Peptides against a protein of PDB entry 5ONS. Designs and how they scored, part 138

Target 1, 181 residues: chain A of PDB entry 5ONS
Amino acid sequence: MFKKFDEKENVSNCIQLKTSVIKGIKNQLIEQFPGIEPWLNQIMPKKDPVKIVRCHEHIEILTVNGELLFFRQREGPFYPTLRLLHKYPFILPHQQVDKGAIKFVLSGANIMCPGLTSPGAKLYPAAVDTIVAIMAEGKQHALCVGVMKMSAEDIEKVNKGIGIENIHYLNDGLWHMKTYK

## One batch from the design tools (peptide; made by RFdiffusion4, then SolubleMPNN)

Design b2_p25_6_s2 (from b2_p25_6, 12 letters changed)
Fold by OpenDDE base, seed 2:
Structure b2_p25_6_s2 (fold): chain B 181 residues (1-181), chain A 25 residues (1-25)
Amino acid sequence: as target 1 above (181 residues)
Amino acid sequence: MEEELKKALELSKKSFTDEEIEAEY
């Protein structure tokens, strides 16, 4: 989603959201990420305005005090930014790729099944379309936010093709955007 | 999965910089 993304070229505008819209978004976030509920007031304090940075390709980024928190495309599901995920690693279920997959993930490549089933990888139960944090063998912090394209069960059985779609990865265009006020 | 969640919770207690994250990779 952000492989060729550049803030200067791909941001269209920024709008401040109305209270009613914010409420709806918060409810959606809790529905998507139940574990975030106790933390949501910390992440999105009531006193702080919530903004949407509108980007090309129908990408919207939720921001509070310049921090990029979540993003979505075409009014689909919200994804946490890696920066937010690093602060709250538990808001997504995890998957772990082996060390060999790291360079490909960091190039924006989708995660292939063997990178999730090989020694050094850790594959946890997850259904198709689940948004997941991608961890890496021997690393502490997530390097990618992805979406399960196969269930964990099918990844193990088939062990071929795209297991997880790469949505946002370390050092992509969104990562380099850092802040927006 | 439960153990990983526990680890994630522990990690959330720590502070880190972008540079520290980037340096892991």
Scores: peptide ipSAE 0.554, ipTM 0.876, DockQ to the pose 0.923
Fold by OpenDDE base, seed 4:
Structure b2_p25_6_s2 (fold): chain B 181 residues (1-181), chain A 25 residues (1-25)
Amino acid sequence: as target 1 above (181 residues)
Amino acid sequence: MEEELKKALELSKKSFTDEEIEAEY
């Protein structure tokens, strides 16, 4: 989603959200990420304005105090930014790729099944379309936010093709955006 | 899964710079 993203070129505008809209978004976030509920007031304090940065290709980035928290495309599901995920690693279920997959993930490539079933990888139960944090063998922090394109069960059984779609990865255009005020 | 999430929670107690995270890769 952000392979060729550049803040200067791809950001259109920024709007401050009304209270009612914020409430709806918070409810959606809790629905998508139940584990975030206890932390949501810390992530999005009541006293702080919530903004949406509108980008090209119907991408919207939710921000508070300049921090990029979540993003979505075409009013689809919200994804946490890696920056938020690094602060709250538990808000997504994890999957772990092996060392060999790292370079491909960091190039924006989708994650192939063998990279999730090989030694060094860890595949945890997850349904198709689940948003997941991609961890890497031997690393502490997530390198990617992805979406299960197959269930974990099917990844193990089929073990070929795209297991997880790469949505946002370390050092992509969104990562380099850092903040937006 | 649960154990991994616990580990993630423990990690969240620490703060890392962008440079430190980028340096992992």
Scores: peptide ipSAE 0.517, ipTM 0.852, DockQ to the pose 0.926
Fold by OpenDDE base, seed 1:
Structure b2_p25_6_s2 (fold): chain B 181 residues (1-181), chain A 25 residues (1-25)
Amino acid sequence: as target 1 above (181 residues)
Amino acid sequence: MEEELKKALELSKKSFTDEEIEAEY
């Protein structure tokens, strides 16, 4: 989503959300990520305005105090940014790729099944379309936010093709955006 | 999964910089 993203070229405008809209978004976030509920007031304090940065390709980034928290495309599901995920690594279920897959993930490539089934990888139960945090063998912090394109079960059985779609990865355009006020 | 969650919770208590994370890779 952000492989060719540049803040200077791809951001259109920024709007401040009304309270009612914020409430709706918070409810949606809790529905998508139940584990975030106890932390949501810390992440999105009531006193702080919530903004949407509107970008090209129908991308919207939810921000509070300049921090990029979540993003979505075409009014689809919200994804956490890597920066938010690093602070709250439990808000997504994890998958772990092996060492060999790292360079490909960091190039924006989708995650192939062998990178999730080989020694050094860890594959946990997850259904298709589940948003997941991608961890890496021997690394501490997530390098990618992805979406399961196959179930974990099918990844193990088929062990061929795209297992997880790469949505947002370390050092992509969103990562380099850092903040927006 | 439980162990991974525990590790994640432990990590969430730690401070880090973007540069430190980038340096992992």
Scores: peptide ipSAE 0.545, ipTM 0.872, DockQ to the pose 0.889
Fold by OpenDDE base, seed 3:
Structure b2_p25_6_s2 (fold): chain B 181 residues (1-181), chain A 25 residues (1-25)
Amino acid sequence: as target 1 above (181 residues)
Amino acid sequence: MEEELKKALELSKKSFTDEEIEAEY
């Protein structure tokens, strides 16, 4: 989603949201990520305005005080940014790739099944279409936010093809955006 | 999965700079 993303070239405008819209978004976020509920007031304090940065390709980024929190495309589900995920690693279920897969993930490649079934990988139960944090063997912080294209069960059984779609990864265009006031 | 959740909760108590995270990779 952000492989060729550049803040100066791909941001269209920024809109401050009404209180009612913010309330709706918070409810959506709790539905998508139940574990975030106790932390949502800390992440999105009532006193702080919430903005949407509108980008090309129908991408919207939710921000508070310049911090990039969540993003979505074409009114689809919200994804946490890696920056938010690093602060709250528990808001997504995890999957772990082996060391060999790291360079491919960081190039924006989708995660193939063998990278999730190898000895250095850890595959946890997850249904298709689940948004997941991609961890790496021997590393502390997630390097990618992805979407399960196969269930964990099918990844184990078939062990061929795309297991997880790469949505946002470390050092992509969104990562380098850092903040937006 | 409970182990990973517990680990993630502990990690959230720590603070890291962007540079420190980038340096992991």
Scores: peptide ipSAE 0.543, ipTM 0.864, DockQ to the pose 0.930

Design b2_p25_6_s3 (from b2_p25_6, 10 letters changed)
Fold by OpenDDE base, seed 1:
Structure b2_p25_6_s3 (fold): chain B 181 residues (1-181), chain A 25 residues (1-25)
Amino acid sequence: as target 1 above (181 residues)
Amino acid sequence: MEEELEKALELAKEEYSDEEIEAEY
């Protein structure tokens, strides 16, 4: 989603949200990520304005105090940013790629099944379309936010093709955006 | 919160420093 994303070229405007809209978004976030509920008031304090940074290709980034928290495209589901996920790693279910897959993920490549089934990888039960945090062998922090394109069961059985779509990764355009006030 | 976030970000960069996260592919 952010391979060729540049803040200067791809951000169109920023809008401060109304209280009612914020409430709706918070409810949606809790529905998508139940584990976030106890932390949501810390992540999005009531006293702080919530903004949407509108970008090209119908991308919207949810921000509070300049911090990039979540993003979505075309009114689809919200994804946490890696920066938020690093602080709250439990927001998403995890999958772990082997060491050899790291370079490919960091280039924005989709995650192939062998990188999830090989020694050093850890594949956990997950359905198609589940948003997941991509961890790596020997690393503590996520390097990517992805979407399951196959179930974990099918990844193990078929063991070829795209297992997880790479949505947001370390050193992509969103990562380099860092903040927006 | 800010300090914790900064720490997490630094740790992430350190962990993947040997993976050339700043390199262009």
Scores: peptide ipSAE 0.254, ipTM 0.713, DockQ to the pose 0.080
Fold by OpenDDE base, seed 3:
Structure b2_p25_6_s3 (fold): chain B 181 residues (1-181), chain A 25 residues (1-25)
Amino acid sequence: as target 1 above (181 residues)
Amino acid sequence: MEEELEKALELAKEEYSDEEIEAEY
């Protein structure tokens, strides 16, 4: 989603959200990520304005005090930014790729099944279309936010093709954006 | 708590520094 993203070239505008819209978004976030509920007042304090940064290709980034928190495309599900996920690693279920897969993930490549079934990888139960944090062998922090393109069960059985789609990865255009006020 | 969270971000950035360089080239 952000492989060729550049803040200067791909941001269209920024809007401040009304209270009612913010409430709706918070409810959506709790629905998607139930574990975030106790932390949501810290992540999105009531006193702080919430903004949407509108980007090309129908991408929207939710921000508070310039911090990039979540994003979505075409009004689909929200994804946490890696920066938020690093602070709150529990908001997504995890999958772990092996050491060899790291460089490919960081190039924006989708995660192939063998990278999830090999020694050093850890594959946890997850349904297709689940948004997941991609962890890596020997690392403590996520390097990617992805979407299961196959169930964990099918990844193990078939062990070929794209297991997880790479949506946002460390050092992509969104990562480099850092803040937006 | 904010200081602790910011520290976590710094650690994450450092953790993949070598890997990021490898992926860029």
Scores: peptide ipSAE 0.259, ipTM 0.711, DockQ to the pose 0.088
Fold by OpenDDE base, seed 4:
Structure b2_p25_6_s3 (fold): chain B 181 residues (1-181), chain A 25 residues (1-25)
Amino acid sequence: as target 1 above (181 residues)
Amino acid sequence: MEEELEKALELAKEEYSDEEIEAEY
């Protein structure tokens, strides 16, 4: 989603949200990520304005005090940014790729099934379309936010093709935005 | 809180700094 993304070229505008809209978004975030509920007031304090940065390709980035928290495309589900996920790693269920897959994920490649079934990888139960944090063998922090294109069961059985779509990865265009005020 | 976030971000960068980026597979 952000492989060729540049803040100067791909950001259209920024809008401050109404209180009612913020409440709706918070409810949606809790529905998507139940574990975030106790932390949501810390992540999105009531006193702080919430903004949406509108980008090309119908991408929207949710920000508070310039921090990039979540993003979505075409009013679909929200994804946490890697920056937020690194602080709150429990927001998403995890999958772990093997060491050999790291360099490809960091280039924006989708995660292939063998990278999730090989020694050093860890595959956890997850349904298709589940948003997941991609961890790596020997690393503590997520390098990617992805979406299951196959169930964990099918990844194990078929063991061929795209298991997880790479949505946002370390050092992509979104990562390099850092802040937006 | 802000300090913890900055530390986490720094650690994440450092963990992957030695990884070579190659073409998609």
Scores: peptide ipSAE 0.263, ipTM 0.716, DockQ to the pose 0.072
Fold by OpenDDE base, seed 2:
Structure b2_p25_6_s3 (fold): chain B 181 residues (1-181), chain A 25 residues (1-25)
Amino acid sequence: as target 1 above (181 residues)
Amino acid sequence: MEEELEKALELAKEEYSDEEIEAEY
């Protein structure tokens, strides 16, 4: 989603959200990420305005005090930014790729099934379309936010093709967009 | 709490700094 993303070229505008819209978004976030509920007031304090940075290709980035928190495309599900995820690693269920997959993930490649089933990888139960944090063998922090394209069960059985779609990865265009206020 | 969170961000970037990025496949 952000492989060729650049703040200067791909940001269209920024709008401050109305209270009613913010409430709806917060409810959606809790629905998507139940574990975030106790932390949501810290992440999105009531006193702070919530903004949407509108980007090309119908990408919207939710920001508070310039911090990029979540993003979505075409009013679909919200994804946490890696920056937020690193602060709150429990927001997403995890999957772990092997060491060999790291370089490919960091290039924006989708995660192939063998990278999730091989020694060094850890595959946890997850349904298709689940948004997941991609961890890596020997690393402590997520390098990618992805979406399960197959269930964990199917990844193990089929063990071929795209297991997880790479949505946002370390050092992509969104990552380099540190703040927007 | 906030200080700990910011430290986590720094560590996340550093731990992948030596990883070689390959071309897409």
Scores: peptide ipSAE 0.263, ipTM 0.715, DockQ to the pose 0.078

Design b2_p25_6_s4 (from b2_p25_6, 10 letters changed)
Fold by OpenDDE base, seed 2:
Structure b2_p25_6_s4 (fold): chain B 181 residues (1-181), chain A 25 residues (1-25)
Amino acid sequence: as target 1 above (181 residues)
Amino acid sequence: MEEELEEALELSKESYTDEEIEAEY
């Protein structure tokens, strides 16, 4: 989603959200990420305005105090930014790729099944379309936010093709967009 | 939040090598 993303070229505008919209978004976030509920007031304090940075390709980035928290495309599900995920690693269920997959993931490549089933990888139960944090063998922090394109069960059985779609990865255009006010 | 962000950034740099981050395919 952000492989060729550049803040200067791809940001259209920024709007401050109405209270009712914020409430709806918060409810959606809790529905998507139940574990975030106790932390949501810390992440999105009531006193702080919530903004949406509108980007090309119908990408919207949810921000508070300039921090990029979540993003979505075409009013679909919200994804946490890696920056937020690193603070709150429990927001997403995890999958772990082997060390050989790291460079490919960090180039924006989708995660192939063998990278999730090989020695050094760890595949956890997850349904198709689940948003997941991609961890890596020998690494502490997530390198990617992805979406399961196959269930964990099918990844193990088929072990071929795209297991997880790469949505946002370390050092992509969104990562380099550190803040926006 | 800012302190946590800085810590996360530092941790990210420690987690992945420049070679891994800069790799292009």
Scores: peptide ipSAE 0.037, ipTM 0.639, DockQ to the pose 0.077
Fold by OpenDDE base, seed 4:
Structure b2_p25_6_s4 (fold): chain B 181 residues (1-181), chain A 25 residues (1-25)
Amino acid sequence: as target 1 above (181 residues)
Amino acid sequence: MEEELEEALELSKESYTDEEIEAEY
């Protein structure tokens, strides 16, 4: 989603959200990520305005005090940014790729099944379309936010093709935005 | 929160090498 993303070229505008809209978004976030509920007031304090940075290709980035928190495309599900996920790693269920897959993921490649079934990888139960944090063998922080294209069961059985779609990865265009006020 | 973000960024830089991050495939 952000492989060729550039803040100067791909951001259209930024809008401040109404209180009612913010409440709706918070409810959506809790529905998607139940574990975030106790932390939501810390992540999105009541006193702080919430903004959406609108980008090309119908991408929207939710921000508070300039921090990029979540993003979505075409009013689909929210994804946490890697920056937020690094602070709150429990927001998403995890999958782990092997060491050899790291460089490919960080090039923006989708995660192939063998990278999830090989020694050093860890594959956890997950249904198709589940948003997941991609961890890596021997690393502490997620390198990617992805979407399951196959169930964990099918990844193990078929062990061929795209297991997880790469949505946002370390050092992509979204990562380099850092802040936006 | 700002301090936590900086710490997370620092940790991320330590977690992945420049070779891994800058690899193009």
Scores: peptide ipSAE 0.063, ipTM 0.676, DockQ to the pose 0.076
Fold by OpenDDE base, seed 1:
Structure b2_p25_6_s4 (fold): chain B 181 residues (1-181), chain A 25 residues (1-25)
Amino acid sequence: as target 1 above (181 residues)
Amino acid sequence: MEEELEEALELSKESYTDEEIEAEY
């Protein structure tokens, strides 16, 4: 989603959200990520305005005090940014790729099944379309936010093709955006 | 907020080498 993204070229405008809209978004976030509920007041304090940065290709980034928190495309599901995920790693279920897959993920490539089934990888139960945090062998922090394109069961059985779609990865355009006020 | 962003950056540097981050497909 952000492989060729550049703040200067791809941001259109920024709007401040009404309280009612914020409430709706918070409810959506809790529905998507139940574990975030106790932390939402910390992540999105009531006193702080919530903004949407509107980008090209129907991308919207949810921000508070300049911090990039979540993003979505075409009014689809919200994804946490890696920067938020690093602070709250429990927001997403995890999958772990092996060491050899790291360089490919960080080039924006989708995650192939062998990178999830080989020694050093850890594959946890997950259904198709589940948004997941991608961890890596020997690494502490997530390197990617992805979407399961196959179930964990099918990844293990078929063990070829795209297992997880790469949505947002370390050092992509969104990562480099850092803040927006 | 700035400190938190710096922390995230440092965390990434702790976990991933420059070689890994700059790797090409």
Scores: peptide ipSAE 0.035, ipTM 0.635, DockQ to the pose 0.069
Fold by OpenDDE base, seed 5:
Structure b2_p25_6_s4 (fold): chain B 181 residues (1-181), chain A 25 residues (1-25)
Amino acid sequence: as target 1 above (181 residues)
Amino acid sequence: MEEELEEALELSKESYTDEEIEAEY
């Protein structure tokens, strides 16, 4: 989603949301990520304005005090940014790739099944279309936000093809955006 | 935040073509 993304070229505008809209978004976030509810008041304090940065290809980024929190495309599900996920790693269920897969993931490559079934990888139960945090062998911080393209069960059985779609990764265009006020 | 990201920033990156990205086993 952000492999070729550049803030200077791909941001269209930024709008400040009304209180009622913010409440709706908060409820939507809790629905997607139930575990975030106790933390939402510090992630999105009531006194702080919430903004949407609108980008090309119908990408929207939710921001508070310039911090990029969540993003979505075409009014689909929200994804946490890696920067938010690093602060709150429990927002998403995890999958772990082996060390050898790191360079490919950080190139924006989709995650192939062998990288999830090999020694050093850890594959946890997850259904197709589940948004997941991609961890790496021996590392503490997620390197990617992805979407399951196969169930964990099928990844183990078939063990070929794309297991997880790479949506957002370390050092991509969104990562480099850092802040937006 | 900055201190928390030190490990993540140590990760190396390589670039691949679209064909390489979508390559299947």
Scores: peptide ipSAE 0.027, ipTM 0.565, DockQ to the pose 0.042

Design b2_p25_7_s1 (from b2_p25_7, 10 letters changed)
Fold by OpenDDE base, seed 5:
Structure b2_p25_7_s1 (fold): chain B 181 residues (1-181), chain A 25 residues (1-25)
Amino acid sequence: as target 1 above (181 residues)
Amino acid sequence: SKEEEIKEYLEKTKNNPEEAEKEYA
């Protein structure tokens, strides 16, 4: 989603949200990520304005105090940014790729099944379309936010093809955006 | 308090973006 993304080229505008809209978004976030509810007031303090940065390709980024928190495309589900995920690693369920997959993930490549079933990888139960944090063997920080394209069960059984779609990865265009005030 | 509980949890689990970049450099 952000392989060729650049703030100067791909941001269209920014709008400040009304209180009612913010409430709706918070409810949506809790629905998507039930475990986030206790921390949502810290992530999005009531006193702080919430903004949407509108980008090309129908991408929207939710921001508070310049911090990029969540993004979505075409009014689909919200994804946490890696920066937010690094602060709150529990927001998403995890999957772990082996060391060999790291360079490919960091190039924006989708995660192939063997990278999730090999020694050093850890595959946890997850259904298709689950948004997941991609961890790596021997690393502490998530390197990618992805979406399961196969269930964990099918990844193990079939062990061929795209297991997880790469949505946002470390050092992509969104990562380099850092803040938006 | 709830705030203190959250802060304590974050101190244990929070990762640093700059350290993330270093891990994968």
Scores: peptide ipSAE 0.453, ipTM 0.814, DockQ to the pose 0.755
Fold by OpenDDE base, seed 4:
Structure b2_p25_7_s1 (fold): chain B 181 residues (1-181), chain A 25 residues (1-25)
Amino acid sequence: as target 1 above (181 residues)
Amino acid sequence: SKEEEIKEYLEKTKNNPEEAEKEYA
């Protein structure tokens, strides 16, 4: 989603959200990420305005005090930014790729099934379309936010093709955006 | 308070973006 993303070229405008819209978004975030509920007031304090940065390709980035928190495309599900995920690594269920997959993930490539079933990988139960944090063998920080394109069960059984779609990865255009005020 | 607990947790466990970049350099 952000492989060719540049803040100067791809940001269109920024709007401040109404209270009612913020409430709806918070409810949606809790539905998508139940583990975030106790932390939501810390992440999105009531006193702080919530803004949407509108980008090309129908991308919207949710921000508070310039911090990039979540993003979505075409009114789809919200994804946490890697920067937020690094603060709250439990927001998403995890999957772990092997060492060999790292360089490909960091180039924006989708995660292939063998990279999730190899000895250095760890595959946890997850349904198709689940948003997941991609971890890597021997690493502590998530390097990618992805979406399960197959269930964990099917990844193990089929073990061929795209297991997880790469949505946002370390050092992509969103990562380099850092903040927006 | 719950807020204090959260703050303490973050101080202890928060990952640093710079550390993430270094880890994958």
Scores: peptide ipSAE 0.443, ipTM 0.807, DockQ to the pose 0.735
Fold by OpenDDE base, seed 1:
Structure b2_p25_7_s1 (fold): chain B 181 residues (1-181), chain A 25 residues (1-25)
Amino acid sequence: as target 1 above (181 residues)
Amino acid sequence: SKEEEIKEYLEKTKNNPEEAEKEYA
């Protein structure tokens, strides 16, 4: 989603959200990520305005005090930014790739099944379309936010093809955006 | 307060972007 993203070229505008819209978004976030509910007031304090940075390709980035929190495309599901995920690692279920997969993930490549089934990888139960945090062997921080394109069961069984779609990865255009006020 | 507990938890457990960049440099 952000492989070729550049803030200067791809941001269109920024809109401050109304209270009613914020309420709806918060409810959606809780629905998507039930574990976030106790933390949501910390992440999105009521006193702070919530903004959406609208980008090309129908990308929207939810921000509070310039911090990029979540993003979505075409009013689809929200994804946490890696920056937020690093603060709240539990927001997403995890999957772990082996060391060999790291360079490919960081190039924006989708995650192939062998990178999730090999020694050093850890594959946890997850259904298709689940948004997941991609961890890496021997690393502490998530390097990618992805979407399961196969169930964990099928990844293990088939062990061929794209297991997880790479949505947002470390050092992509969104990562380099850092903040937006 | 619950907010304080959350802050304390985060201070102990959260990672940060700078460390992430270093980890994958």
Scores: peptide ipSAE 0.451, ipTM 0.812, DockQ to the pose 0.715
Fold by OpenDDE base, seed 2:
Structure b2_p25_7_s1 (fold): chain B 181 residues (1-181), chain A 25 residues (1-25)
Amino acid sequence: as target 1 above (181 residues)
Amino acid sequence: SKEEEIKEYLEKTKNNPEEAEKEYA
């Protein structure tokens, strides 16, 4: 989603959200990520304005105090930014790729099934369309936010093709955006 | 508790946004 993203070229505008819209978004976030509920007031304090940075290709980035928290495309599901995920790693269920997959993930490639079933990888139960944090063998921080294109069960059985779609990865255009005020 | 572990982690990570970049450099 952000492989060719540049803040200077791809940001259209920024709007401050109304209270009612913020409430709706918070409810959606809790629905998508139940574990975030106790932390949501810390992540999105009531006193702080919530903004959406509107980008090309119908990408919207939810920000508070300039911090990029979540993003979505075409009013689809919200994804946490890696920066937020690093602070709150429990927001998403994890999958772990092997060491060999790291360079491909960091190039924006989708995660292939063998990278999730090989020695050094760890595959956890997850349904299709689950938003997941991609961890890596021997690393502490997530390097990617992805979406399961196959269930964990099918990844193990088929072990071929795209297991997880790469949505946002370390050092992509969103990562380099850092903040927006 | 899990909550305490998360709190400790949050305190550690809050000031080190570059840790991930260094880890994968």
Scores: peptide ipSAE 0.449, ipTM 0.808, DockQ to the pose 0.525

